# Ledger of designs, part 244: peptides against a protein of PDB entry 9GMZ

Target 1, 343 residues: chain A of PDB entry 9GMZ
Amino acid sequence: TGFPLELLTRPATERLAYFENYTVAHPRLKEVYEILMRTIAEPAGASFIFVYGASGVGKTTLRLRVEQKLTELALPKLESDRARVPVVGIEAIAPESRYFNWKEYYTRALITLEEPLIDHKFDYGVRGISRDNFGKINVESKVVAPALRRALENALIHRHPDVFFVDEAQHFGKVASGYKLQDQLDCLKSLANMTGILHCLLGTYELLTFRNLSGQLSRRSVDIHFRRYCADSPEDVQAFKSVLLTFQQHLPLAETPNLVDHWEYFYERTLGCIGTLKDWLKRVLSDALDREATTITLKDLQKRALSVAQCQKMFKEIQEGERQLSETEADVQNLRSALGLGA

## One batch from the design tools (peptide; made by RFdiffusion4, then SolubleMPNN)

Design b2_p24_4_s2 (from b2_p24_4, 14 letters changed)
Fold by OpenDDE base, seed 3:
Structure b2_p24_4_s2 (fold): chain B 343 residues (1-343), chain A 24 residues (1-24)
Amino acid sequence: as target 1 above (343 residues)
Amino acid sequence: SLEEWLQSERDFQEAQAQLQAAEA
């Protein structure tokens, strides 16, 4: 099993696009996907889902896969209800200032929610929100954040998505004060409560700090840990090697490179994060295709690898996140033991 | 697509089996 051999006669752009679009259904991704899909279907009174894990673990790939599946499942209903949107996904932007730009957030959410293909148009009740000739939402600069919030609330109620995704949600935590962070959490909580729409926040382990600041959100949230592969687990090592072999077979090159023999180097420079691995291989493939190379060498890999300093920084962030989770798990076990519940 | 996902699951399982056979 491998890439279609006909790709070898195709342009470099098509060969690269094939690999970019190829997703490995690895065990951790599948596990988190199944948990997330089940939680979206049966939120059990939860208003929030927190999906946290290392940078480059594959959270965006997870989101896109869930969005695709929710869209597929909604298709029969969308034929009868043209106002409905099955899912909304946005990426939170890192604030340029010490303040989160809610006006921009609401605007982007509205634009994403109101795709041109939606035939059913409604009035937002806000002056300065219009549709262009292509049906895209245009928001005038004079529209203030409270008006945009109301417009988004009305749009979410009217479109009734199964879930609202916010990728890179740790960016909500990048504010100057803990008080302002609480206000942001309360704002998100209010939006979820007012609309009745389940929110899924995906982010790095920095999202844990954000989650822990709101004891009120914790009572109405589901936590999903998207783990990396760990080198101390033989099963995780085998899974990681299997991912490497799968990618090796799907690199559209004339000569199949031996990636698996270098698995330790790949692990060292990805920390067991499959998204980081995919991005690395994509960069190396792009370089190889530009040179019309027949294969990829270790030297080609080294040229596009993350530096040791970058890996050390990423590893410290991972270790801190994993430590916080381990402490929380221990606290739960201690509480259960203290309550006379079996561990 | 769903089909692409299912194919990727098969590709992964085949890769895992190949590695197990090579290490045995």
Scores: peptide ipSAE 0.604, ipTM 0.954, DockQ to the pose 0.913
Fold by OpenDDE base, seed 2:
Structure b2_p24_4_s2 (fold): chain B 343 residues (1-343), chain A 24 residues (1-24)
Amino acid sequence: as target 1 above (343 residues)
Amino acid sequence: SLEEWLQSERDFQEAQAQLQAAEA
């Protein structure tokens, strides 16, 4: 078990690429993956899925694995229906202004839906949307957001993805407060309703603030909490150590470093977030490969670790998110008790 | 690939078993 030993004779770029492409199927990732796949297959009238969790918990990895699986499952149908796209995924951009840039959002979504491999030219019914000689969508600067929305609605209906992913979806909430935030939610709700396409919003715990503003979305949404590993749980500690051991075995180095003995330090600097851990190890591996080092030392790890101040900030954000969720669970329990539904 | 995912699940399970055996 471990990396292919032949990698030790390969260029540093290939060794690094191996580790970058390697994914640990850890329990929390697997659990959320299974819930998400099930929910996409059987949305039961839901229009939205909210996947929230700490920054660096692995939401992007989750998305990519789901996209891959949905694509694989759709392959037999794609041969017969060349217009179909199994999944579409975009990243929401942080607004440069007090307003979310819907024009950019719609443009990116359209570009993603119309990958060059789709030979079927779709007429969006909107002037100023064309395909270049390579089949890539070009949107003229003169095209207004309402026209782009109509084009996206038509494209989503025509391509009929199983799900529309929006990563970093907390950026929808980074607009001027109150009515404007509700307008953003209503816009997303309208898009989902008009297209009949299930939307999955992935984001940090800031997404909860966005979600909680719409009592209507709560009735048509499924919530998935992508939890970090917690040091107060023996099972979570064992899972985290197992992830460390797995990564240890998949670092393409001549001498296997002992990561597990330093698990507390890894936990301190990742807060139990596996994405953060992987990114840290990638940086350290890159440095080691550049130096033609045979192994990774604690000093090498320390050089690329997040600062204590960064970890404290991240931990505060996590605690606030976990608190909000705990309060919601308590409120549900209190409501059940008040209704005479026994605990 | 799906095969790579399944292999990573096995790798994790093996790592977990190795840790359990070392702590026993």
Scores: peptide ipSAE 0.596, ipTM 0.952, DockQ to the pose 0.835
Fold by OpenDDE base, seed 4:
Structure b2_p24_4_s2 (fold): chain B 343 residues (1-343), chain A 24 residues (1-24)
Amino acid sequence: as target 1 above (343 residues)
Amino acid sequence: SLEEWLQSERDFQEAQAQLQAAEA
């Protein structure tokens, strides 16, 4: 099945929006989705889930899909409990300073948790938090971080989300000193413990640093590795080609471009990361639609490809993350062998 | 939606089958 042919008669904006909203349910995404959904349903005393993988692997797509599914599953319960929010998701912002801005984090979390469509007014117990005429949360500049934390704790307890998502969570690690990183993790741990809300941190392999620094978080965390497709695996290559063909069929163009014949070039410039692939194709599609082109050419692809230098940088970051994970797996095997449990 | 996800899963499976048939 391909895109709806009626899109060819629609404005460029609708054609682009179709492709932007189209998600390929590829094997790695499905696997991680199933693990994540199971872990959210049965956290088994975990307070944290860490989802780590390459930049552009599709973590945001995973989050959005899980948020959608949790919302769908909660709909019958939301009729009886109008105060409940099934899921909340925020993106962590890279701090401009060497310090993570907790005030901004708590503010954004509150704003996201307290959408205007929630009929039940909640008293945050904090002066300077209000709803505007549109029901949006406004936080006055005078409200300090400890007060915002209490407001968020109360809101999370009252709204009882099944999970609290933090995307780009590696930005918590961008701190001037390792001591401050521990303090940040302790703050997150305390928030999860005080609210009883499961936290899911999604990010790059830099999240592994958080796992290693907090032996206490590791005891109450579930780790999920969102792997890229690897060119040394025939199964992964076949899956990657299948993703290319799926996208090829869902590009709303008059003439279907041949993407699959260029799979090696796509792999070279995406490193097997489907999010990177989708974003590349979106840029190329946008350019094609702006020119009223009937198809996409290799030259069009080349114009919007990541540079070799960008790919080399991304690949080094991936290799370091994959290495750290492989070492951890080896350490587990060594520990099992040393304990006489067998490898 | 759930339906969109299920459709995307079918689209991927169909694409995989098409590639397998073309490489055979």
Scores: peptide ipSAE 0.598, ipTM 0.953, DockQ to the pose 0.949
Fold by OpenDDE base, seed 1:
Structure b2_p24_4_s2 (fold): chain B 343 residues (1-343), chain A 24 residues (1-24)
Amino acid sequence: as target 1 above (343 residues)
Amino acid sequence: SLEEWLQSERDFQEAQAQLQAAEA
């Protein structure tokens, strides 16, 4: 098992693209994938799914795999229902301003819903939204956020996706002075309720602050924690080493580097986050291919590693998120004890 | 693809087995 040996005769661009497209089906990714797929299939009256975990844990990889699977499952039905979109996924943009740009969000969501060459033209009922000759949605600058919201609501109702994904959803928490985070949550809740579409918000542990603000949302939300691998768990260490070995075998280099012998250094600089690991290896592979190197050395790894200061900052953010979750579990236990429900 | 996912799962399982055999 490994990369196709024919890649060694291919251009550096093809070799890099192979590694970029390669995904390791590691245990935590598979577990969260199965939970998410089951929850989408049987939401049990939930309007929201929250998927939270460390930056670089692999949330985008999870989203893309679920989108792919939902699309594959819908293909037989899409032949009969040409209006339906099985899934829609967008990434929330970090605002340049001190407030979340809803106009940009609605515009991107509309564009994404209509990007599939859906032969069935939908009338958005909003002046200033049109399709160009290439089928791309054009939104005139005069179209205001409330009109774009109505267009998105109508499009979501008409296309009826099984789920609407929003990646980097912690960016909804960026509110201007005088605005409340609650108003952002109420806006999302209203959109989900008016459309009847299940929303899945993927984000960092900052999403927990957003989730905890609404007791009403908590009744209609499912939580999924995408955990990193922890060095204090022998099973997690073994899984992390196995991921390293798998990536080692899929680096399209003439000489296979020994990454596994350096697993502690990889753990130190990724904190057990597989997305961070893949991005690091991708940068190092790109450098090696540019130099026409036969292998990757420890010096090559060190050149592209996150600094100790960056890792310390990331680790503090992870510890705070994991602490908040542990406190929630303790609060549940305390509540049960206070209710006279045995431990 | 689904096939690529299944292949990746096999690749991971083989890697895990190789490590277990080397550490034994």
Scores: peptide ipSAE 0.598, ipTM 0.953, DockQ to the pose 0.911

Design b2_p24_4_s3 (from b2_p24_4, 13 letters changed)
Fold by OpenDDE base, seed 3:
Structure b2_p24_4_s3 (fold): chain B 343 residues (1-343), chain A 24 residues (1-24)
Amino acid sequence: as target 1 above (343 residues)
Amino acid sequence: SLEQWEQEERDFELAREQLLAAEA
């Protein structure tokens, strides 16, 4: 059990790549994965799935696992339908300006959608969109956002993915006004409705603001909370320690470091977020490999840890998100009670 | 791969069992 010992004789790059590609199948990831897969299979008229949780909880890992599974499940059908793409996933970029760059979003979505199907030409019906000799989509600067949207709509209809993933979707909310945010949500809603493609938005608790702004989206959305591990739960602590032990066994070092004995420190600096933990360990591993160290020490961990100030800020953001969810649950209960439906 | 995911699940469960045994 553990990493392949042969890695100890391999280059640092290969050792690091091994750890980067290793995932811990922790309980919260598995739970959210199962819920998400079921929801994608049976959306029940939903146009949106919101997956929200703390930064670094592991949303990207979740997305990648779902993408892999959907691709695998689609393989038998892809032989008969060469136009089909099983899944498309993009990351929303934080706007540099007060305005979300829809042109860039549509362009990136088109590129991502068409990349796996390099040999299959599609007419986008828009001048200035072409494929190069390598099958990469080229969008001329003259192509305007409405034309790119139409191209994306046509591509999504033609390729018919089971889901369209947007990671870091809280970036849609980083606009100058609430009105503009509503317009952006309406734009996304329109895209989902026009294409018939289920959209899954993954992001931080800032995504909860989208629910409050669009009462219509709430009727057509499924919400999935990707929770962190909480230190006040013995089960969560045990799961977190188990994650540490698993990573400990899969660090390609000559001497196995003792991570578990420092679990409280790991928890303090990750807030129970496994993605944050993995990223921290990657940095520490990279440093250790660079100096050809046989193990990692507490001092090595401390050098790459998030600062207490960073953790305090992140924790406040988490607490606010968790509070908002708790209030929403209470509001639902209060509404039910007020309607006479009982508790 | 699915096989990799299944192995990762086994690795996690083994780690959980090891910790429980060490704390007992």
Scores: peptide ipSAE 0.625, ipTM 0.956, DockQ to the pose 0.893
Fold by OpenDDE base, seed 4:
Structure b2_p24_4_s3 (fold): chain B 343 residues (1-343), chain A 24 residues (1-24)
Amino acid sequence: as target 1 above (343 residues)
Amino acid sequence: SLEQWEQEERDFELAREQLLAAEA
């Protein structure tokens, strides 16, 4: 199996779009997907799901796959309940200022919930929230954060999604001087409690800070670790090579490049993160298509690789996150031993 | 689509099998 050969006669934009839309169903993605889907279906009183992993591991791909699946599963019910949105997903933005912008968060969440395809107009009871002729929500600058929060709470209750996704959720941890991270967590907790909507926060290992700070959130939270592939695991190496081969077969080029022979170099510059790998290959493919090249060379790969310095920085962040998780696992084992349950 | 995901799973499994066969 490979890319449709007809793509070779298509414009560069179409060829690039094909690759951009192609995903590899790699083992870690599948595992985390299954856990996440099960948790959404049976939250067992949880109000939060935390999905944490390295930057570029593929969390956004995971989110999009889950959103797609939840939408598909909800289709039969959506015909009868036109107000329902099966899933909502937003990306948290890094604040330009040293504080998280809740007004922007609420606005983006409302915009996402109120996609034009929803025929049922909901009156949020907030002046300055309107819909344009295309059904897109417009929030006037005069609308204050507390009003937007109430609007979002009402919208979430009315639309009753199975889950509310927040991607790049580590940005909630960016708190201005004098504010506590706990206040941000309490705000999120309150939103989840008031709406009864399950929240899934996806982010880097910085999300572990949220887990550690809120004992109350921890009691109502499910943690999912989206691991990278590790070079010290033969199974992980095999999976990583298989991902490379899959991408190799789906690069819409006249001559299939040999990516697998360079797997160590790919691993060195991606740290086993498949999202990082895909983004790298996308950049290289784009360059090749711009030059009307028939294939991709090692030189082309090297030109678009992350620098060693970037990889070293990313690796330090990964190691710290993995260390924190390892300590937690050890603590669980110690607790079990202390309770007489055995290791 | 579900069909696309199923195809992606098949693509990955095929790639894994191909690698295992080449390394054997």
Scores: peptide ipSAE 0.620, ipTM 0.955, DockQ to the pose 0.932
Fold by OpenDDE base, seed 1:
Structure b2_p24_4_s3 (fold): chain B 343 residues (1-343), chain A 24 residues (1-24)
Amino acid sequence: as target 1 above (343 residues)
Amino acid sequence: SLEQWEQEERDFELAREQLLAAEA
């Protein structure tokens, strides 16, 4: 199995688009996907799901796959309930200012929830929110954040998605001086409680800070750790090599490059993160196609690799996150021991 | 699509089997 050979006669843009749209169903992705799908189906009174892992581990790919599956499963019901949206997914944006922009967040959420494909027009009950001739929502600059929140609450109640995804959710942690991170969590908690909609926050290990801030949130949250592949695990190394071979077979080049022989170099510069690997290969493929090259060389890989300094920084952030999780597990054991529950 | 995911799963499993055979 490999890329369609017909792609070799197609424009560079089409060849690149093929690879961009290709994903690998690797073991960690499958595992987290199954856990997340089960949790969405049976939340057991949870209001939040936290999915945390290294930057570039593949959280966005996970979200997109779950969104596709939930949409597919909802199709038979959507014929009878035209107001329903099966899933909503947004990406939190890093604020340019020192504080998270809630007005922009609410606006983006409303725009995503009310995409033109929804036949049923909803009255938001807020002046300054309108639809254009293409069904796109327009929010006037005069509309204030509290009004946008009410509009979003009403829209979420009316559309009743199975889950609301927020990608890059660590950006909620960027608060101005004098604001508490807790206030951001309380705002999200209030939104989830008022709407009855399950929220799934995907982000880096910085989300662990959110988990620890509120004992009340902990009682209503499910945690999912999206782990990277570790070089100290033979199974993880084999999985990582298998991912490399799969990508190797799906690079639309005249001569198949040997990526697997360089697996240690790929691991060194991706830290076992498949999203980082895909992004790297995509950049290298783009360069090769621009040069009308027949294959990819080690020199081509080196030109687009993350620097050693970048990898060292990323690795420190990963180690800190993994340490915090391991300490939490140890704390549970210590708590059990202290309670007289056998370890 | 569901078909695309099934194909991606097959692609990965085939790659895994090929590597195991080459390393054996």
Scores: peptide ipSAE 0.618, ipTM 0.954, DockQ to the pose 0.878
Fold by OpenDDE base, seed 2:
Structure b2_p24_4_s3 (fold): chain B 343 residues (1-343), chain A 24 residues (1-24)
Amino acid sequence: as target 1 above (343 residues)
Amino acid sequence: SLEQWEQEERDFELAREQLLAAEA
């Protein structure tokens, strides 16, 4: 249990890389992972999965774990079907303008689908899409968004991933008007329908606003709430402390710091978000390694902590998201009562 | 790897057990 002691004799870069690559399989991550994997395996006619939660809750870690597992499960089939890609994942970029850049989105998706290791030349049927000598896709600037969409549709059909991940999907909602948001949802829906590929959108609670604009998506979407740990739940507090202890044991330092005794401070500055916690510890570890320190102190932690103002802002965003979800639950109860099904 | 994830699960459960034992 703990980090390999041999790391203490290794370069700081290797010690930091160890911690960066280490993840904690905490209960909320495991729960959401299991739900997501099950939903991907048996979508039951769903075209979309929405995974929403606080910034820094660990959505990227979730995605990477699912991608890894799907790749592993697909390995036997990939040997026989060299055209298949088990999973594709992209990050949605915030638009610089009032309009979402679909051209960039399609280009990034195509590039991700066509990693150099895919020896099979796929003809996209679009002029201005080429592969270099290394198999990397090059998209000429003259290629328009509708052509790139067709290329992506064809690529997705041909590669047939089990799921298409879009991280930071709340960025689809960062457009000037509600009707444009609907058009974007319809565009994504059309892409999913035309390709038959399940789309998983991961994002912050801002993704709920995007989701709620399409009443039609509600019938063909699965929602997964990636919750933070809440201090008002004894079970959540115990889980959070257990995460701290696990990280404590996996910090490659000569003297093990006592993180658990400071759990309230860690909670205050992470809001129960494990990704935020890991990023904080990574920064502190990096500083400690740079100084050749034997341990991490509270002062070291304080130096790299989020400010109270940052935490207050993040907490307001979380509370608004959690409120919106609670209202939905209340609406369900009201509907059940109105239908005579009882509470 | 799957083995890594299983180890991470074991590490977490062990930490949980250690905390429960220390609080008892």
Scores: peptide ipSAE 0.616, ipTM 0.954, DockQ to the pose 0.841

